# Peptides against a protein of PDB entry 2FGR, part 100

Target 1, 331 residues: chain A of PDB entry 2FGR
Amino acid sequence: SSVTLFGIVDTNVAYVNKDAAGDSRYGLGTSGASTSRLGLRGTEDLGGGLKAGFWLEGEIFGDDGNASGFNFKRRSTVSLSGNFGEVRLGRDLVPTSQKLTSYDLFSATGIGPFMGFRNWAAGQGADDNGIRANNLISYYTPNFGGFNAGFGYAFDEKQTIGTADSVGRYIGGYVAYDNGPLSASLGLAQQKTAVGGLATDRDEITLGASYNFGVAKLSGLLQQTKFKRDIGGDIKTNSYMLGASAPVGGVGEVKLQYALYDQKAIDSKAHQITLGYVHNLSKRTALYGNLAFLKNKDASTLGLQAKGVYAGGVQAGESQTGVQVGIRHAF

## One batch from the design tools (peptide; made by RFdiffusion4, then SolubleMPNN)

Design b2_p15_1_s2 (from b2_p15_1, 10 letters changed)
Fold by OpenDDE base, seed 2:
Structure b2_p15_1_s2 (fold): chain B 331 residues (1-331), chain A 15 residues (1-15)
Amino acid sequence: as target 1 above (331 residues)
Amino acid sequence: SELLEEVLKQLLEDL
C-alpha cells in the first residue's frame, strides 16, 4: 500500500473593475491558475492486476486559512481498478465534467475558464453547476486504441426541495477518443433538481475537442444546458468556447480563450475573452497572470469568478474587466 | 438519438 500527501496552494492579487453596484473590487484571491487543494491518496495492490484506491481532496483558501472549515468536497472516493478500468464510490467530479472540463485551457479555474458548467436557473440543488455529485458511483473504461468512456450515477436518497422528490440524482457519461495530439469527447448528463420548489431536470450536452500542433494547442467546447421546468418554460443556455495555447521560451505558456454564453431564457449573450500567461519557476512553482474581459449584453449579468475577491454578477448589460497575478505552488 | 440530432442542430443554428 502507499499513501501520498499532495496539494496546490494558488494565491493571487485580483482586481475587477465592477461589482453589482458598479464599484471596483480588489484584494487577495485564491485559485487563479489551479484550484488550491489538499489531498491524501493511496493505492493497494490486491494481486491479479486488481488495485484498491482512496482519494480525499478538499479546497484550500489561502487568503483566510480555510476560516469556514475544511472538507473533502472536491473528492472523497474509494475505488477498485484493473484491466476492466476503474469503479469509484463517493463524491467526485461527475464523469461529464471530469472529461469535458479538460478542454478548458484555464483549467476550470480563475477569471478565464469556460463558465458553461453553471447553475443557469437558480437551481436549488447543491451541485446544479453539473461539476460534482454526492452519492456518486462512477465507472471509467480503459483506453482502447484511443476510445474511452466514463459513466456515473448519483443517488438522490429521497432528498426533497419543495415538491421535488429526487433532488441530486445524476445520470451521465461521456465517450471520447484520445490519441496522440487529438482529443474529442461527447458528454451527456441529466440531474434532478428544483427551481422555485418545483421539480426540474438539468439536461446537459457537451462536445469537446482539442488538437496539439506542437507549436500551439487549439481547444473547443460546445455545450447546451437546459433546465426543464413544468411551469415558466425551459431555461436554456448555449455555451461556446475556443482557445489556443502556446509554449513560450521553454518555461512559459501563453493562453487565449474566447467564450460565448447565449442565455435563451433572457434573450441575452455574454462574451468572455481571457489572456493568460504562466511562467514556470520550477516543476512545482509558477507565476501567472490573467486578464479577462466579460461583456454582458441586454439582460445578462454574468461576472468573472475572482474567487476570494469578487465572484458575483454585475448590472445588466455591463462589462467587467478582471486581472489576477499570483503564485501557484504544488507539493 | 433524435435528441442528440436536435440539440446539435439547435447548437449549430444558434452559432
Scores: peptide ipSAE 0.007, ipTM 0.485, DockQ to the pose 0.012
Fold by OpenDDE base, seed 3:
Structure b2_p15_1_s2 (fold): chain B 331 residues (1-331), chain A 15 residues (1-15)
Amino acid sequence: as target 1 above (331 residues)
Amino acid sequence: SELLEEVLKQLLEDL
């Protein structure tokens, strides 16, 4: 049996030129290149190719020292794994987000990530961004000649909000092909939630692909998220992403990513462009910089996620520029 | 899947 303590401390200086009032914000932020975390994990060999595992992981906020406390809300799983794959019990990334966020060159973190995995409809559920779930059972297949899949179900446990009685139920999965330089995946999910106290289904479909040319990597995402409401019509968002990354001088990586968020319910688009650079000082320590531009059109109010500084929206139709410069240390 | 085709069609029309 082994127990590993692990973590990341990622802290940055961040700036955004506009908040909801049109004012600039700047300060010390967290999680610009990787989410800061503290975790414990371990495995036990049970013999016959069977292993038990545990994983406990919480977010760290280096700017305030976790003033709001510490928890294991990032992951709290027990698992069995073997030739059959892996079964996990507990709060985790849902299978769809775990797989499909792997195509995001900014690792779903900081001001540069693909923001499609979002609560687009003021959903009242705790995880209406489609990223994680409580009460989750997950299964991940082995890789069969490139083919792999993951499935998950989260119990609602009769959680109610207003008249909605199944809040927090998740069902979803992906199929993928991962072989050499190529990765491609299709994910489908439904989550039960509430909007305005009424039962709402959050349906999600995501296609992802990447190819590593050695000298550069290309990656793409296509996503539709639909909050199906009984009253007021559906809230649909189509999200698109295209990104490229390349190694620089054996010690660095440059990233460029574009995303488009077509918010159908408000007939409004948002465009995101991010340039990132990571400089590895060692295997564990890196410097990084991100420059992001977010252009909202019409009624769109999206904001860049400068965690610890400003992660709110902007005025409708306003553009936002963000910068992060920071240190990432892994232990 | 009819759903996938419809979604892809909608996505392509929205580009």
Scores: peptide ipSAE 0.014, ipTM 0.532, DockQ to the pose 0.012
Fold by OpenDDE base, seed 5:
Structure b2_p15_1_s2 (fold): chain B 331 residues (1-331), chain A 15 residues (1-15)
Amino acid sequence: as target 1 above (331 residues)
Amino acid sequence: SELLEEVLKQLLEDL
């Protein structure tokens, strides 16, 4: 058996020009280019092409030294893998988020990422952003000439919130084609949750595609999230993303990403544009900078995720500018 | 199929 210790420490100086009061926030933040993490993983060859695996991963908050504690809520899986693919048991990224966030050029991290994987409806479930689930069984196929898929089911274990039962149940999956420069995927998911103590289904559909031209990469996402409430009507958000990245001078990468969040329940749009640069000092260490602009229209109150500094909303219709400059180190 | 078509149609109409 082998055990590998791994991690990332990503810490930045961050600034946002507006919080919920209209005041600026600045300080030391975390996870601007990659989520800071500590993990252990390993595999055991069981013979006959069968392998056992484990993966334990938690988030690191370098700004406060994990003052709120450490856990393995990023991933805590045991797996079997072989020619049939991989089965995982335990908390993980749900298959839909695992695949479809791969099209986000900001890797679902910092002030620049696609924010579609969100709790749009004040859902009361712990994972109403559609990113991870407890009590998850997942299966990932091998790649068959480019075609691959992933499926997952999470048990609710009779979790209740208000009158809602089955809270935390997930069912979902994706189909994908990954061949050379092309990647394309379709993901579908449903989670059971509660809003206002009432049963709610969080339905999600996501389309993603990317193409690597060598000199540049284009990536896109189309997503609909719908919180289907028994009472009060649906809370629907259509989210769109288009991004480009290009290598710079063999040691750098520039990224530009635009996203639109059409929040139908409040008839309000938000526009996000982010410019990012990563400068690789080595294979393990990088400097980075992100500049993001978020324009809320009408009743929209979205805020940039300057984690460790300010990740809350802004006043309705207000625009927010965010900056992160930091160091990422992988070990 | 119908759900996907409806969602794609809604996504395209909302652009």
Scores: peptide ipSAE 0.015, ipTM 0.544, DockQ to the pose 0.012
Fold by OpenDDE base, seed 1:
Parts: sequence; structure tokens; C-alpha cells
Structure b2_p15_1_s2 (fold): chain B 331 residues (1-331), chain A 15 residues (1-15)
Amino acid sequence: as target 1 above (331 residues)
Amino acid sequence: SELLEEVLKQLLEDL
């Protein structure tokens, strides 16, 4: 049996030119290139091609030293794996987010990521962004000639909010083709939640694809999120992303990503464009910079996620510019 | 199937 301690400390200086009051915010932020984390993992060979595994991972906040505490909310799984694939028990990324966020060139963190995996409707469930679930059972297939899949179910455990029952129930999965330079995936998910104390289904469909040309990589996402309310009509968002990345001089990577968020319930669009650069000082240490521009139209109030500095919204129809410059260290 | 087709149609109509 082996136990591995691992982690990332990613801390930056961040700036956004507007908050909800129209004022600038700046300071020390976290997780600009990768989410800062501390984890423990291990495997045991049980013989016959069967392995047991565990994974415990929590977020690190280097700006305040985890003043709000430490937990394993990122992942807390026990697993069995073999020729049949892998079964996981415990809180984790739901299969849909685990696969479909892999097409985000900004690693689902900082001011540059695809923001489609969001609580678009003031859902009252803790995981209404569609990223993780409690009480989760997941299954991942092996890769069969490029084809692979993942499935998940999370128990609600009779959790209620207002008149809504079954809160936190998740069902979802993906099918994918991963072969050489090509990756493509389709994900479907439904989560039971509440909006305004009333039962609501969070339905999600996501298409993702990427191709690695060697000299550059292209990546794309198409997503619809729909909060299907019993009363008040649906809250629908269509999100689109296109990105490119390229190696620079053997020690760096440049990334450019555009996203569009069409918020149908308020008939309002937001446009995000992000330029990023990572400079590897070693295999474990990098410097990085991100520059993001977010243009809200009409009633849209989206803000860039400068974690540790400002992650709130802006005034309706306002634009926001964000910068992060930081250090990422892996151990 | 129907949900996928409806969602794909809605995504394509919004492009």
C-alpha cells in the first residue's frame, strides 16, 4: 500500500476595475492558474487485478491560511478499480463536470475559466453549480478503442428546502471519444433543488471537443443549463466557449479563450475574453498572468471570479476587467 | 432522445 501527500499552493496579486458599487478591488487572491489544494491519496493492490483506493482533497486559501477551516469538500472518495473500470463512493466532481470541464483551457479556476457550470437561478442547493455532489456513487469505464463513459447518482437523503423534497439528488453521465489528438464528449445531468422554496430541476447538457495539432490546441464547449421551476417558468442559459493554447519556447504556454453566456430569462448576454500565460520555472513551480475582459449587456451582472479579492457581480450592463499575476507551486 | 434533440435544436437556434 502507498499513501501520497500532494498539493498545490497558488497565490496571486489580483485586480478588478469594478465591483457592485463600481469601485476597483485589488489584493492577494488564490487559485488563479490551478485551484490550491492539499490532498492524501493511496492505493492497495488486492490481487487479481483489483485495487482499492482512497482520495481526500481540500481547498487551500493561502491569503488567509484557511481561516474558515479545512475540509475534504473537493473530494472524499473510497474506490475499487480493475479491468471493469472504477467505482467511487463519496463526495467528488460529478461525472459530467469531471469530463466536460477538462475542455476549459483555464482549468475551471481564476478569472479566465468557462463559467457555464454555475447556479444561474439562485438555486438553494449547496451544489447548484453542477460541479460536485454529496452522497455520490460514480462509475467510470475503461477506454475501449477511444470510447469511454462515466455515470453518477447522488442520494438526496430526504433533504428538504421549503416545499421541495429530494434536494441534492443527482443523476448524470457522459459518453466520450478520446483517441490521440482528438477528444469529444456529451454530458447530461439532472439535479433536484429548490428556487424560492419550490421544487426545481436543474437540467444540463454539455458538448465538448478538443483537438491537439501539436503546435496548438483548440477546445470548445456548448452548454445549456435549465432550472425547470414548477412555478414561474424556466431559467435557461446557453453558454458557448472557444479556446486555443500553444506552447511557447518549451517553457511557457499561451492561452486565449472566448465565452458567451446567453441568459434567456433576462434576455441578456455576457461576453468573456481571457488571455493567459504560464511560465514554468521548473516542473513544480510556475509564474502566470491572466488578463480577462467581461462585457455584460442589458440586465447581465456577471463578475469575474478573482477568488480572495472579489468574486461578486457588477451593475447591470457594466463591463469588468481583471488581472491576476501569481505563483503556482506543486508538491 | 427527444430531450437531446430538443436541447440541440434550441442550442442551434440560438447560434
Scores: peptide ipSAE 0.014, ipTM 0.522, DockQ to the pose 0.012

Design b2_p15_1_s3 (from b2_p15_1, 10 letters changed)
Fold by OpenDDE base, seed 5:
Structure b2_p15_1_s3 (fold): chain B 331 residues (1-331), chain A 15 residues (1-15)
Amino acid sequence: as target 1 above (331 residues)
Amino acid sequence: DEFLEKVLEELLADL
């Protein structure tokens, strides 16, 4: 058997010009370019092309030293893999988020990421952002001439919130084509949750594509999230993303990403534009800077996710500017 | 926007 210790420590100085009171926030933040993490993983060859695996990964908060504790909520899986693909048991990224967040040029972290994978409806489930699930069984196919897929089911274990009795149930999957410079994927998911103590289905469809031109990469996402409520009508959000990245001077990368969040339940849009730069000092260490602008329209109150500094909303119709400058170190 | 919304709604209706 092999065991590998791995991690990332990513800490930044962050600023946002507005919080919910209209005041600026600044300080040390975490996870501006990559989510800070500590993990253990390993494999065992069982012979005949079969392997066992484990993966334990938790988030690190470098600004406070994990004052709220440490856990393996990022991933805690055991797996079997072989020519048939991989089966995983345990908390993980759900198959849809695992695949479709890969099109986010900001790696689903910091002030620049695609924020479509969100709890749009004040859902009361722990994972109503559609990113991870407890009690998850997942299966990932091999890649067959570019074609690949992933499927998952998470047990609700009769988790109740109010009158909802199936909270945390997930069913979902993706199909993808990954060949050379091209990646394209379709993901579908349903989660059972509660809103206001009432049973609610969180339905999600996501389309993603990217193309690597060598000199630049283009990436896009199209997503609809729908919290289907028995009472009060549906809470629907259409999210769109388009991004480009390019290598700079052999040691740098520039990224530009735009996202639109059309929040149908409040008839309000939010526009996000982010410029990012990463400077690789080594294979393991980088400096980075992110500049993000979020424009809320009408009743929209979205805030940039300056984790460790401010990740809350702003006043309705207010714009927020965010900056992160930090160090990422991988080990 | 409206066409994409319809396609997404049709695909979600099968869920």
Scores: peptide ipSAE 0.009, ipTM 0.587, DockQ to the pose 0.011
Fold by OpenDDE base, seed 2:
Formats: structure tokens, C-alpha cells, sequence
Structure b2_p15_1_s3 (fold): chain B 331 residues (1-331), chain A 15 residues (1-15)
């Protein structure tokens, strides 16, 4: 058996020009290029090609030293793996988010990421963003000539909110083709939650694709989220992303990403554009900068996620500009 | 199949 300690500390200076009051916010933020984390992982060879594994990972907040405590809410799994693939037990990324967030050139982190994996409906469940689940069983296939898949089920354990009796139940999966420069995936998920104390199904479909041309990479996402409510009608959001990245001088990477969030329940769109640069000082240490612009239309109140500084919304129809400049260190 | 078709139709109808 082997145990590996690993982590990332990513801390930045961040600025946003508007909060919910229309005022600027600035300070020291976290997780601008990669989510800061501390983890333990290990494997045991059981013979015959079978391996046991564990993974414990929690988020680090470098700005306050984890003042609210430390936990393993990023991942807390035990696994068996072999020629059949991998089975995981415990809190993790749900299979859909694990695969489909890989097309986000901003790594689902900071002010630049695709924000489609969101609680669009004020869902009362703990994971109504569709990213992780408690009580999760996951299965991942091997790669067969490029084809691969992942499936997951999370138990609700009779969690109730209001009249909803199955909160936190997840079922979902993806199919994918990953071969050389090409990646493409389709993900489907349903999560049971509550909105206003009433049972609600969070349905999600996501299509992702990327192609690496060597000189540049293109990546795209198409997503629909639908919170199906018995009263008040469905809350539907169509989210679109297109991004490009290119290596610069062998030590840098430039990224440009656009996203559109069509929020059908409020008949309102939000447009996000982000320019990012990463400069590798070593294999472990990088400097980065992100510049993001978010334009809300009509009733849209979306805000950029400057974690540790300001991650709230803005006034309806307002635009927000954000900047992050930081250091990422991996160990 | 019917769910995927309905979701694709809803996605395509809203484009």
C-alpha cells in the first residue's frame, strides 16, 4: 500500500467593479486557476489486476486559513479498480460533472469558468449545482478504442425538505469518445431536490466536445438544466460555451472563453467573456491572470465567482468586470 | 430514447 499527500495552493488578488449594491470589491481571493486543495490518496495491489484505492480531498482557503474548518467534501471515496474499470463509494464529483467540466478551459474555477453547473432555481438541496453528491456510488468503464462511460447513483437516505422526501437522490451518466486530439461526450442526470419546500427534479443534459489542433485547442459545451416544479412552472436554463486555448512560448498558455446563459424562466440572457493567461515558472508553480466580463440582460443578476472576495450577484441588467492575478503552487 | 428526443427537441426549438 502507498499513501500520497498532494495539494494545490492557489491564491490571488481579485477585483470586481460591481456587487449587489453597485460598489467595487477587491481583496485576496482563492482558487483562481485551480481549486486549492489538500488530499490524501493511496492504492493497494490486491493481485490479479485488482486494486483497492482511497481518496480524501478537501478545499483549502488560503486567504483565511480555513477559518470555517476543513473537510473532505471535494472527494471521500474508497474504490476497487481493475480490467472492469473502477467502482467508487463515497462523496465525489458526479460522473456527469467529472466528465463534462473537463471541456471548460478555465477548469470550473475562478471568474472565467463555464457556470452552467449551477443551482438555477434556488434549490434547497446541498448539491443542486449538479457537481457533487453525497452517498454516491460511481462506476467508470475502461477506455475501449476511445469509447468510455461513467454512471452514478446517490442515495437520498429519505432526506426531506418541506414535502419533498427524496432530496439528494442522483442518477446520471455519460458516454464519451476520447481519442488523440478529439474528445466528445454526452451526459444526462436527474437530481431530486426541493424548491420552496416542494419536490423538484433537476434534469440536466450536457454535450461537450474538444479538439486539439496542436497550435490551439477548441472546446465547447451545450447544456440544458431544468428544475421541474409541480407549482410555478419549470425553471429552464440553456447554457452555451465556446473556448480556445493556445500555448505561448513553451511556458505560457492563453485562453479565451465565451459563454451564454439563457435563463428561460426570467426571459433573460447573460453573456460571459474571459481572457486568461497562465505562466509556468516550474512544473509546480505558475502565475496567472484572468480578465472576465459578464453582461446581464433584463432580469439577469449573475455575478462572477471571485471566491474569497465576492461571489454574489449584481443588480438586474448590470454588467460586471472581474480581474484575478495570482499564484498557483502544486505539491 | 423518448426522453433524449424530447430534450433534444426542446434544446433545438429554443435555439
Amino acid sequence: as target 1 above (331 residues)
Amino acid sequence: DEFLEKVLEELLADL
Scores: peptide ipSAE 0.014, ipTM 0.564, DockQ to the pose 0.011
Fold by OpenDDE base, seed 1:
Structure b2_p15_1_s3 (fold): chain B 331 residues (1-331), chain A 15 residues (1-15)
Amino acid sequence: as target 1 above (331 residues)
Amino acid sequence: DEFLEKVLEELLADL
């Protein structure tokens, strides 16, 4: 049996040139290269190839010392694992996000990540970004000659919002092929939610792939998110991402990623381009810098996610530039 | 787009 305390403290100086008023914002931000976290995890060998596990993980906000409190909303699972794979009980990444966000070269955090996993429709559910779920049961297969899969179901527990029932119910999964330099995955999910107090299904399909050439890695995502409302038209977004990363001088990594968000309900596109650099001072400590450009067209109001500084939208059709320079430390 | 929509609708219609 083992228990491990682990974490990341990632804090940066961040700047964005526009907020919702057109003003610049700057200050100390968090989680620019990796999400800051504190966690406990452990395993128990039960014999016969069976293991019990637990994982408790919460987000750390180094700028304010967790003034809003600490919780285990990142992950709070108990598990059994063996030759059959792993079964998890508790709040976690849903299987679709766990697999498909792995193709994001910016680690699903800071100003550079793929923003497709989003609440596109003002959904009233707590997890309408499709990233995590409460009351989750998940199963992950072993890898069989490259093939692997994950499945999840989250109970709604008769949660209601307005006239919507079954709020927070999730069903989803992925199939993948992971062999040597190649990774490819297809994910499908549905989450029940509400928009304007009315029942809405958040449907998601995501295709991801990456190839590691040794000297560089290419990664891509194709996603459709559809909020299917019982009353009113569907709110659909097609999101595309292409990224490249390369090691630099044995101690650094450079990353470039482009994303397009085609917001069909408002007939408006947003373009995101991010350049990132990580410099490893040690196995546990790195310096990093991110430079992101977000160009909104027409009615698009997307903003870069400079957590701790500014994560709101901008005026319709406005462009935003963001910078983060920070320290990441793992323990 | 239409293909992804159809695949999504077919796979999720029974859910």
Scores: peptide ipSAE 0.016, ipTM 0.575, DockQ to the pose 0.010
Fold by OpenDDE base, seed 4:
Structure b2_p15_1_s3 (fold): chain B 331 residues (1-331), chain A 15 residues (1-15)
Amino acid sequence: as target 1 above (331 residues)
Amino acid sequence: DEFLEKVLEELLADL
């Protein structure tokens, strides 16, 4: 049996030039290069190739010292693993997000990440961004000559919001090919939620791919998210991402990522471009900088996620520029 | 399959 304490403290100075009022925001933010976290994990060898595991992980907010408290909402799982793969019980990343966010060169955090995994429709469910689920059972296959898959089901436990009676139910999975420099994946998910107190299905399809050329890595995502409401039109968003990263000087990494969010329900696009740099001072400590530009068109109000400083929207059709400069430390 | 094709076509048509 082993128990490991682990964590990341990532804190930055952040700036955005516009909030919802058109004013600038600046201050100390968190999780600009990696989500700050504290976790406990362990494994027990049960013999015969079977292992038990646990994983408890919560987010750290270094700017306020976790003033809102600490929890294990990042992951709280018990697992069995072996030659059959891994079964997990408990709150975790849903299989689709776990796999498909791996193509995001900004690690699904800060001002640069792919924002497609979002609650696009004012869904009233706790996890309507499609990232995590409560009451989750997950299964992950081994890698078979590159081929791998993950599947998950989350129980709604008869959670109701308005007339919706299955809120929080998730079903989804991915198939993938991971071999050497190539990774490619297809993910499908449906989550039951509510919008305006009415039953709504959040359907998601995501295609991801990356190739590591050694000198550079290319990565891409194609996603459709559709909130199918019992009453009213579908709220559809098509999200696209293309990114490149390259090592710099043996201790640095530069990243450039573009994303397009075509918000069909409001006939409005948003364009995101982010330049990032990470400088490794050690295996555990890095300096980083992110520069992001978000251009909203028409009725689009998307904001950059400068966590701890400003993560709200902007005025319709407004552009936002964001900067983060910070320290990441892992232990 | 038909759903996947329609979604891919919708995604590609918007590019």
Scores: peptide ipSAE 0.014, ipTM 0.583, DockQ to the pose 0.012

